# Ledger of designs, part 202: peptides against a protein of PDB entry 5OOQ

Target 1, 227 residues: chain A of PDB entry 5OOQ
Amino acid sequence: YREDVRQVVTHPANALSFLQPGRLVEISVNGKDNYGWGAVVDFAKRINKRNPSAVYTDHESYIVNVVVNTMYIDSPVNLLKPFNPTLPEGIRPAEEGEKSICAVIPITLDSIKSIGNLRLYMPKDIRASGQKETVGKSLREVNRRFPDGIPVLDPVKNMKIEDEDFLKLMKKIDVLNTKLSSNPLTNSMRLEELYGKYSRKHDLHEDMKQLKRKISESQAVIQLDDL

## One batch from the design tools (peptide; made by RFdiffusion4, then SolubleMPNN)

Design b2_p29_2_s2
Fold by OpenDDE base, seed 4:
Structure b2_p29_2_s2 (fold): chain B 227 residues (1-227), chain A 29 residues (1-29)
Amino acid sequence: as target 1 above (227 residues)
Amino acid sequence: MEEEEEKLQEEVLEESKKLIEEAEKERKA
C-alpha cells in the first residue's frame, strides 16, 4: 500500500506542483541509497540530447536537483552532471561512521520517497561557495527539530489528490493505521499494562505451581510416614 | 492543526532565510 501511495504522489501530475525551490523531499535512489531529507533546487523535463526520441516512464520523465547533506565524503561528486540522473559509480550516501558532505544531485521522481510539508529558503545561487553547506546546516536543524521525522504532505488534504480509487486506498490505510494504533499491543502503555498483567499472571501461575508442588511433596512425605 | 502547520512552516522558512543571509554577508566580507 505504501508503494502504491508513493507511485501516485510522485507522479508528475501530482508531484511537480509541490517541488518548489526549498521543498523538503526524502530521497531513496534506486530503492537502495537513502540520502534522507534533501531540499529541492529545481526540476526540469528530462531531455536526452543524444536520443531525442527516448521515451521515459512518467516517474523518470523529470529530473529534480536536490541538495543533500548525507553524501559520502569520498564520493566522486565532481563527476556529477547536472540534469543527469544516472549517477556515477561511487556516488552514495555516507554509512554509519563515515563523514558526509553536502552535494547537489539530480534524481528522478521515482527516487522521491516522500514529499515534506516544509520548505527551506534557498539561496539565489546554490553553486556559490558555502551555499550548499548553509542549506545543509538548515537540513540538520530541521532534522534536529523533528526527531520523529519531517511532516509529510497529506496527499488528500495538502496535495488535493481527488482520485476515487486513491481516496479509497487512503481510507483503507487510515483504517489500518487506526487499528494498529488502537491495537493494545502497539500502545506502549497498554503493552506495559499487558506485560504487567501477563507478568503478574505468570508470577501467580508459577506461585500456584510451586504451591502445588509443595503440597504434593508434603503429601508424599505423609505417605512415606504411613509406610 | 492547519495553523500549527503553517506556523511551523514559517518558522523553518525564516530560520533558513536567516542562515542564508548570514552566509551571504560572510561571503561579501
Scores: peptide ipSAE 0.497, ipTM 0.900, DockQ to the pose 0.703
Fold by OpenDDE base, seed 3:
Structure b2_p29_2_s2 (fold): chain B 227 residues (1-227), chain A 29 residues (1-29)
Amino acid sequence: as target 1 above (227 residues)
Amino acid sequence: MEEEEEKLQEEVLEESKKLIEEAEKERKA
């Protein structure tokens, strides 16, 4: 059930509107590398320049750049490429007893474990010297302030996910949290129907982004003509 | 509940802003 909720929450139709700069997200890469809470820098649709016809799953179709403060110090961070979620070998979080550094890593939506209900103020240029370390300091302070965990966005109240099947799922989870006896297996089959609805919403969101881009381009052309 | 969440969000945002501003001041000094 938790994974089912995560799949819905991290779907582009739901997640992208909450991935503003500074948004806190909990990061787990490939189900193995837990970086803890990081801060969103930006995101973009995944484009394969070598293979423009590449089709990605919904959860792999966007790249989110995030600042983490848990990168292993000897990780080959110089090999990191913005908007390339295929991380070089050796890129990993620091283990117990190892030193960590701040880094900007590109991740897929599938690497988001949870979306926090908090945002950091982000520097204008995260690539400037020392800026990622400053964000890293802010992350440490937030973790210190919230020892019991950073508050997570409520999928219904905050994210406004009002799909009937999702609401039923949430109710079942609530019931299961109170009563261990309800059969979890029946809910996985309804996820496919949920994804069909989210796919349509995602298409609308992409259309809106394209429209905004066209408007911005038109405004830029107008400004050039006024120059 | 919503007001408390908004307050917490604002506090974290302001604190993080201060940290960035302080760091920027230290770099310029």
Scores: peptide ipSAE 0.496, ipTM 0.902, DockQ to the pose 0.667
Fold by OpenDDE base, seed 2:
Structure b2_p29_2_s2 (fold): chain B 227 residues (1-227), chain A 29 residues (1-29)
Amino acid sequence: as target 1 above (227 residues)
Amino acid sequence: MEEEEEKLQEEVLEESKKLIEEAEKERKA
């Protein structure tokens, strides 16, 4: 059930509006490499320049750049390619007793374990020397302040996910947590229906984003013409 | 609860902003 919730929360139709710069996200790459909480730098639609016809799943269709402070110090971070979520071999979080460094890593939405209800103030240029380390310091301070864990966005209250099937899922989870009962109410068919709804919402979101960009570009051109 | 969450969010945001500003000052010095 937690995975089902995660799938809904991290779907582009729901997640992208909460992946503003500085948004805290909990990162687990390939379900194995846990980087802990990082801070969103930006995100972009995944484009394969070599294969423009490449089709990605919804959860793999966007690349999120995140600052982490848990990168193993001897990881080949120089081999990281911007907007390439296929991480080079050796890119991993530091284990216990190992030293860590700050790094910007590109991840997919599927690598987001949770979205935090907190944002950091992000530097304008994260690539500038020392900026990612500053963000890393902020991450440490946040972790220090929240020893029991960073508060996670409430999918219903904060993210305003109002899908009836999702609400039913959440209610069931709540009941299960209270009753310790394992009765899954969610049929696979309901998840497919949810994904179908989210897919449509995602399309609308992308259309709106493109429209906003076009409007912004048009306004910029008008301003240039008025100069 | 919502007001407390907002306050907490603002505090974290402000603290992080201060850290960035301090770091920027140190780089310019």
Scores: peptide ipSAE 0.499, ipTM 0.902, DockQ to the pose 0.660
Fold by OpenDDE base, seed 5:
Structure b2_p29_2_s2 (fold): chain B 227 residues (1-227), chain A 29 residues (1-29)
Amino acid sequence: as target 1 above (227 residues)
Amino acid sequence: MEEEEEKLQEEVLEESKKLIEEAEKERKA
């Protein structure tokens, strides 16, 4: 059920409007590499220059750059490629007793475990010397301030997810948290239906974005011709 | 509850801003 909620929350139709610079997100890569809470730098639609015909799932269709302060110190961070979520071998979080460093890593939406209800003030240039470390200090301070965990965005109250099936899912989760009896199979089928609905919404959003770009480009061309 | 959440958000934002400003000042010194 938590995974079901995560799938809805991290869908582009819901998540992207909450991935502003400085937004705190909890990061888990490949379900095993837990980096903890990081801060969003930016995001972009995933484009494969080598294979333009590549079709990505909705959760893999965007790349989010995030600052983490839990990167293993001996990780080959110099091999990280901007906007490439395929991380080089050896890129991993520090284990207990290991030293960590700050790094910017590209992740997919599928690597977001949760979206926090907090934002950090981000430096203008995160690539400037010491800026990642400063963000890392802020992350440590936030973690210190919230020992019981960083507040997570409420999908209904904060994210305004009003889908009836999702609300039913949330109610079922609440009931299950109080009562053991919800059927996982029924929830999986509803997730596919929800996914289909969100996919359509995302397509409409992308169409609108493309239309706005075309309008902007047309206006820019008109302005260039008037010069 | 919303007002308390907004206050917490603002506090975290301001604290993080101060840290960045302090770090920038230390680099210029």
Scores: peptide ipSAE 0.497, ipTM 0.900, DockQ to the pose 0.673

Design b2_p29_2_s3
Fold by OpenDDE base, seed 4:
Parts: C-alpha cells; structure tokens; sequence
Structure b2_p29_2_s3 (fold): chain B 227 residues (1-227), chain A 29 residues (1-29)
C-alpha cells in the first residue's frame, strides 16, 4: 500500500506542482541508494537528444535536480551530467563512518520516496562556489530540528489528490493503521509494558516478601536468645 | 494545525535564507 501511495504521489500529474526550488524530497535511487532528504533545484522533462523517439514511463519522464548532503566523498561526482539520471558507477551515498559531501544529482520521479512539506530558500546560482554546501548546511539544520522526521506532504490535504480510487486506498491504509494501532502487537507492547510493570511490581513484591522474611527470622532469633 | 504548519514552514524558510545570506557575505569578504 505504501508503494501504491508513492506511485500516485510521485506521478507527474501530482508531484511536479510541488517540486519548486527548495522543496525537500526524500531520495532513494534504484531502490538501493538512500540519500535521505535533499532539496529540489529544478526539474525538466526528460529529452533524449540521441533518440528523440524514446518513450519513458511517467515516473521516468522527468528529471529532478536535487542537492544532497550525503554523497560519498570519494564518489566520482565530476562525472555527473546534468539532466542525466543514469548515474555513473561509484556514485553513492556515504555509509556509516564515511565522510559525505554535497552534490547536485539528477534523479527521476521514481527515485522520490516522499515529498516534504517544507522548502528551503535556494541560492540564485547553486553552481556558484559554496552554494551547494550552504544548502547542505540548511539540510543538516532541518534534520536537527526535526529529529522525528521531516513532515511529509499529505496527499489529500496538501496535494489535493482527489482520485476516488486513491481516496479509497488512503482510507484502507488509515483503517489498517488504526487496526495496527489496535494490533495485538500494540496490545502486546502494552502487555509488555503491563508485564514490565507487573514484573517490576512482582519483583518489588518478592523483594518485600524476602525482606519481611529476613526481618521475621531476625526477630525469631532475638526471641530465642531471650529464653 | 494548519497555522502551526505554516509557521514552521516560514521559520525553516527564513533560517535557510539567513544561512545563504551569511554565506554570500563571507564570500564577498
């Protein structure tokens, strides 16, 4: 269901109106390379100059240039071609413990995991020296400000997607989420919390019983010494 | 709320603008 929602949200008919400069988007390239949240620079319709008759899927028909701050430092960023979403080999996000840099990467709509409900103020010329790093700093600040995650655009309330089938899908997801919130697992977590509280109470009760026994035993020994 | 969301959006936008302006000043110096 999440993928179904993503497909609708990232469709050009819905997504493009929300891909203004500075729009935050969560990026995953080829379902493998997670760059996290980036900022939109611009977008354009994908044109194959070598093959003008090339037909792309809806989700691959546009190229979005985004600033990311998670590019692996030793990635061949100089090989990146503007408006070419086919990334060179070695272009990847930094892994844990690796250093990252800011880069502008061209992605397709299919590489957008989510569209954020926030926008950054973008420099006039992102290619000017230090500008992408400034955007990268802003991205870090946003992530710092939202430790629980950057707010995502609501497909219905914010994006105004009014397709009946989509609305039905969203309702189903809401019901499932409600059921998941009512899920035996949440009940089991509540049970675990209850069991944790019960276990703590039981441990305290057992400790108190043991202490009372020790006190009683000590009193019995004192009484035996007094005969 | 929608108002809180708008306020948050404006704050993030303004903070990012300040960072860009500061960076531009540092380059001119």
Amino acid sequence: as target 1 above (227 residues)
Amino acid sequence: SAEEEKKLQEEVLEESKKLIEEAEKEREE
Scores: peptide ipSAE 0.498, ipTM 0.904, DockQ to the pose 0.681; fails the geometry check
Fold by OpenDDE base, seed 1:
Formats: C-alpha cells, structure tokens, sequence
Structure b2_p29_2_s3 (fold): chain B 227 residues (1-227), chain A 29 residues (1-29)
C-alpha cells in the first residue's frame, strides 16, 4: 500500500507542482541507494538527444536535480552528467563509518520516496563555491530539529489529490494502520485505473504549459517589434 | 571575495533556519 501511495504521489501530475527549489525530498535510487533527505534544485523534462524516440514511463519522464549531503566521499562525482539520471558506477551514499560530501545528483521521480512539507532556501547558483555545502548544513539542521522525522506532505490535504480511488486507498490504509492489520490489500487493478487518469491529467498540464510558453514568446516578439 | 562568499553562505543558512522554524510551528499547531 505504501508503494501504491508513492506511485500516485510521485506521478508528474501530482509531484511537479511541489518540486520548487528548496523542497525537501527523501531519495532512494534504484531501490538500493538511500541518500536520505535532499533538497530540490530544479527539474526538467527528460530529453534523450541521442534517441529522441525514446519512450519513458511517467515516473522516468522528468529529471530532478537534488542536493544531498550523504554522498560517499570517494564517489566519482566528476563523472556525473547534468540531466543524466543514469548514475556512473561508484556513485553511492556513504555507509556507516564512511565520510560523506555534498553533491548535486540528477534523479527521476521514481527515486523519490517522499516529499517533505518543508522548503529550504535555495541559492541562485548552487554550483558556486560553498553553496552546496551550505545547503548541506541546512539539511543537517533540519534533521537535528526533526529527530522524529521530517514532516511529509499530506497527499489529500496538502497535495489536493482528490481522486476517488485514491481516497479509498488512503481510507483503507488508515483502517489497516488503526487495526495493525498485516493483510496486504492488493489494489493492483485500481492502481492501473488511477495511472490512466493521472496520465491524462499530466498531458493536459503539459499542453497548458506549452501554450503559456507560446503566448509568452509571442508577446516577447511583439515587444521587440515595438522597440 | 572570500568575505562576500562567506556572507552569502551565512545569509542562505539564516534564511533556511527561518523556514525551518516556520515548519516547526506548523507541525505543533
């Protein structure tokens, strides 16, 4: 059930509006590498210049750049390519007893475990000297002040996910948590229907964004002609 | 300058602290 919720929350139609600069996100890459809580720098639509016909899933269709403070110190961070979520070999979080450094890594939406109900102040140029380390200090401060865990966005109250099937899922989870029931409710069929709905919503959102951009570009051209 | 960088870093940290404090208040409400 938690994975089902995560899939809905991290869908582009829901997640992108909450990935502002400084937004805290909990990061797990490939289901193995847990970087803990990081801070969003920015995001962009995933474009494969080498294979423009590449089809990505909804959860892999965007790249999110995040600052983490848990990168293993000997990781080959110089091999990181901007907007390439396929991380080089050796890029991993520090294990217990290992030293860590701050780094900016590109991830997909599928690598987000949770979205925090908190935003840090994000420097204008995170690549400037000392800026990622400053964000790293802020991340440590957050962890210090929230020893019981960073508050997570409520999918219904905060994210305003109002899909009926999702609400039913959330109610079931609440009931299960209350009853301490270990019974896995397989909502696989409902999840597929939910994905279909979100895909359509995402397409509409992208269309609207493209339209707004075209309008802005047209206005800019008109202003240039008036100069 | 190194001093300007340090000042900027301190400003970023202080602004983040303010945001953290606001989030703490919202959780307690």
Amino acid sequence: as target 1 above (227 residues)
Amino acid sequence: SAEEEKKLQEEVLEESKKLIEEAEKEREE
Scores: peptide ipSAE 0.497, ipTM 0.907, DockQ to the pose 0.069
Fold by OpenDDE base, seed 5:
Structure b2_p29_2_s3 (fold): chain B 227 residues (1-227), chain A 29 residues (1-29)
Amino acid sequence: as target 1 above (227 residues)
Amino acid sequence: SAEEEKKLQEEVLEESKKLIEEAEKEREE
């Protein structure tokens, strides 16, 4: 159920409006590399220059640059390519007992575990000397002040996700959380079905938005050519 | 200068602390 919620929350139609500079996000890359909470620098639509025809899933269609303070110190951070979410070998979080450093890493929306209801103050130039480390200190301060966990955005109250299917999903999750006696397997199947329906509807909505953008862009180009 | 850089870093940290404090207050409410 948490994964189903995550899929909806991290969908571009919902997530991008909350990925302002400084927004805290919890990061898990490839389901294995947990970087903990990081701070958003910026995001951009994923463009593959080598394969312009590449089609990405909705959750892989954007790249988010985030500052993390949990990068293993001996990671080859110099090999990181801006806006390339395919991380070089050796890029990983520090394990227990290892030293960590601050780094900016490019991730996909699919690597966002949760979105925090908190924004840090971000420096104008994160690449300037010492700025990443400063953000790292801020991240440590957040963790210190929120020992029980950083507050997460409420999908309904904060993100204003009003999709009926999603609301039904949330209600089901709430019922399941309150009624531990219900068969988890049956509920998971229903949630997956609901998510599938929601995903389809959302895909259609996004397609419509993209179409509208393309139409608008085409009209703008026509107007520029007529000038 | 190194001093200016340090000052900028301190400013960023201080502003972030303010935002964190605001978030703490919102959670307690």
Scores: peptide ipSAE 0.496, ipTM 0.903, DockQ to the pose 0.073
Fold by OpenDDE base, seed 2:
Structure b2_p29_2_s3 (fold): chain B 227 residues (1-227), chain A 29 residues (1-29)
Amino acid sequence: as target 1 above (227 residues)
Amino acid sequence: SAEEEKKLQEEVLEESKKLIEEAEKEREE
């Protein structure tokens, strides 16, 4: 059930509007490498320049760049490729007793475990000297102030996910937290229906973003002509 | 300059601390 909620929350139709610069996200790459809480730098639609016809799943269709402060110090961070979520071998979080460094890593939406109800101040140029480390300090400050855990966005109250099937899922989870009566089969069917609805919403969101970009570009051209 | 970079870093940290404080207040309400 937690995974079902995560799938809905991290779907582009829901997640992207909450992945503003500085947004805290809990990161688990490939379900194994837990980087803990990081901060969003930006995100972009995943484009395969070599194969423009490549089709990605919804959760793999966007790349989110995140600052983490838990990167193993001897990891080959120099091999990180911007907007390539396929991380080189050796890129991993520091284990207990190991030293960590700050790094910007590209991840997919599927690597987001949770979205925090908090945004840090994100520098305009995260690549500038010392800026990643500063964000790293901010991340440490957050963890210090929230020893019981960083508050997670409420999918209903904060994210305004009002889909009836999702609400039913949430209610079931609440009931299950009190009673372990899970019918997983009924939930899987509802997830497919939810994905269908979210796919449509995602398409609309991308269209709107493209339209806004075109409007902004046209306004910029008009301003250039007025100059 | 190194001083300017340090100042910018301090500003970023301070602004983040403000945001964290706001989030703490929201959780208590």
Scores: peptide ipSAE 0.488, ipTM 0.903, DockQ to the pose 0.069

Design b2_p29_2_s4
Fold by OpenDDE base, seed 3:
Structure b2_p29_2_s4 (fold): chain B 227 residues (1-227), chain A 29 residues (1-29)
Amino acid sequence: as target 1 above (227 residues)
Amino acid sequence: MEEEEKKLQEEVIKRSKELIEEAKKKKLE
């Protein structure tokens, strides 16, 4: 059930409007490499220049660049390619006892475990020397401020996901948390049908998103100018 | 360069702190 919620939350129709610069996201690459909470730099639609006809799933169709502060120090970060979510071998989070560094990594939406209800102030040029480390310090500060965990966006209250089937799913999860053994998801409409609704809304939402992105960028610039 | 980095760090932290406090207040409401 949690995975089903994650799939809905991380769908482009829902997630992209909340992936503003500085948005905190919890990152798990390939379901194995947990980088913890990182900060969004930007995102772009995934384009394969070598194969323009490449079809990606909705969750793989966008690349999100994120700053993490948990990269293993000896990871070949120099081999990272911007907007290439296929990470080189050896790119991994630091394990216990290992030193970590800050890095910008490209991930897919599928690598987002959760979206935080917090947004950092981001440097204008994250690729400038020392800027990712600055974000890394901010991430540490956030983690210090939230020892019990960074608050996650509420899919309904914050993200305004109002799909009836999703709401039913959420209600069922709440019921399951109270130990009702009925597996309500087996009778839930296939996630594919939910995605179909989101995909149709996504075309409209992409237009709205471009507008919201422009507004958000303008607001971020205004907030920068007002600071 | 170090001064610019320090200033940027302070700005980022300040804004992040403000957002953290706002988020905490909203959660308590």
Scores: peptide ipSAE 0.218, ipTM 0.672, DockQ to the pose 0.047
Fold by OpenDDE base, seed 2:
Structure b2_p29_2_s4 (fold): chain B 227 residues (1-227), chain A 29 residues (1-29)
Amino acid sequence: as target 1 above (227 residues)
Amino acid sequence: MEEEEKKLQEEVIKRSKELIEEAKKKKLE
């Protein structure tokens, strides 16, 4: 059930509007590499220049750049390629007792375990010297302030996911948290139906994003022409 | 609880901004 919720929450139709710069996200890459909470830098639609016809799942169709402060110090961070979520071998979080560094890593939506109900103020240029470390300090401060864990966005209250099937799922989870007994299989079928609805919303979101970019570009051009 | 969470959120944002400004000052020194 938690995975089902995660799939819905991290779907582009729901997640992208909450992946503003500075948004805290909990990161687990390939289901094994837990980087903990990081901060969103930006995101972009995944484009394969070598294979433009590449079809990605919805959860793999976007790349999110995130600052983490848990990168193993000896990780080959120099091999990281912007907007390439296929991480080089050796890129991993620090284990207990190991030293960590700050890094910007590209991840897919599928690597988001949770979306936090917190945002950091982000540097304008995260790639500038020392900026990722500053974000790292902020992340440490957040962890200090939330010893019991960073608050997660409520899918219903905060994210306004009002799909009836999702609400039913959430209710079932709530009931299960009180009563461990209810049947997981019925929820998976409902997820596919939810997926269809989210696919439509995703298309709308992309259209809106493209429109916003066009507007921004047009405004920039107008300002250049007026200068 | 919601007000406390909101306050904490604002404090986090504020602190993160302060850290950035402090970092800028250190680079200028």
Scores: peptide ipSAE 0.389, ipTM 0.851, DockQ to the pose 0.592
Fold by OpenDDE base, seed 4:
Structure b2_p29_2_s4 (fold): chain B 227 residues (1-227), chain A 29 residues (1-29)
Amino acid sequence: as target 1 above (227 residues)
Amino acid sequence: MEEEEKKLQEEVIKRSKELIEEAKKKKLE
């Protein structure tokens, strides 16, 4: 269901109006390379100059240029071609323990995992020296401000996707999320409350056991005195 | 929740603008 929502949200008819400069998007290239949250620079319709008759799917028909701050430092970023979403080999996000750099990468709509309800102020010339790094600093600041995750655009409330089938899908997901959230083991707050209750019950049970032991000891002492 | 989110959004935008301005100043120095 989440993938179905993603397909609808990232469709050009819905997504393009929310891909303004500075819009935060969560990026997953080919479902493998997770760059995290980046900032949109611009977008353009995908045109293959070598093959003008090339037909792309709706989700591959546009190229979105995004600034990421998670590019692996040794990635061949110099091989990146503007408006070519086919990334060179070796272009990947930094893994844990690796150093990262800021880069502008061209992606397709299909590489957008989510669209954030946040927009950065972007420099006029992102290609100028130091500008990508400035955006990178902004991205770090955003991540610092939102440790629990960046707010995602609501497809219905924010994006105004009013398709009946989509609304039904969203309702189903909401019900499932409610069911999941109603599961005391999946809701962290409820888990803490349950843990607290369990801890209190356990403490109470331990106290009762201690009390029973003291009573039993006292009875044993009384029996010794009656002897 | 919506007001807090809006405030955070505004702060993020403001901070991003400040960072750009700071970067411009440093480039001129």
Scores: peptide ipSAE 0.321, ipTM 0.821, DockQ to the pose 0.547
Fold by OpenDDE base, seed 1:
Structure b2_p29_2_s4 (fold): chain B 227 residues (1-227), chain A 29 residues (1-29)
Amino acid sequence: as target 1 above (227 residues)
Amino acid sequence: MEEEEKKLQEEVIKRSKELIEEAKKKKLE
């Protein structure tokens, strides 16, 4: 059920409007490489220059550049290619006892475990010397201030996901969290239908995406001006 | 709880901005 929620939340139609610069996201690459919480730099539609006809899934159709402070120090970060989410061999988070460094990594939406209800102030040029390390310090401060975990965006209250099937899913999860045994939902088929609806909305949303991005940018500017 | 969370969020944002400004000052020195 948590995976089902994640799939809906990280769908382009829902996630992209919340991936402003500085947005905190929890990162898990290929289900095994957990980088913890990072900060969004930017995102772009995935384009395969070698094969323009390449078809990606909705969750793989965008690349999000994120700053992480948990990169293994001996990872070949110099081999990272901007906007290439296929990470070179050896790119991994530091394990316990290993030293970590800050890095900007390109990830797909599918690598987002959760979206935080927090946004850092980001430097204008993240690639400038010392800037990613500054963001890394900010990430450490966030973790220090939220020892019980970084607050996650509420899909309904914050993200305003109003799909009826999704609301039903959320209610079921709430019931499960309260240890009320509800029958496992045959939700797999409903999820495919739900994803189909979002996919169709996304195809229509190329125009709406620009609008949502503009709205998100304007809201971000307002939030920065109100601070 | 929501107000406290909001205050903490604002403090985090403020601190992140301060860290960036401090880094800029150090680079100019």
Scores: peptide ipSAE 0.381, ipTM 0.846, DockQ to the pose 0.497

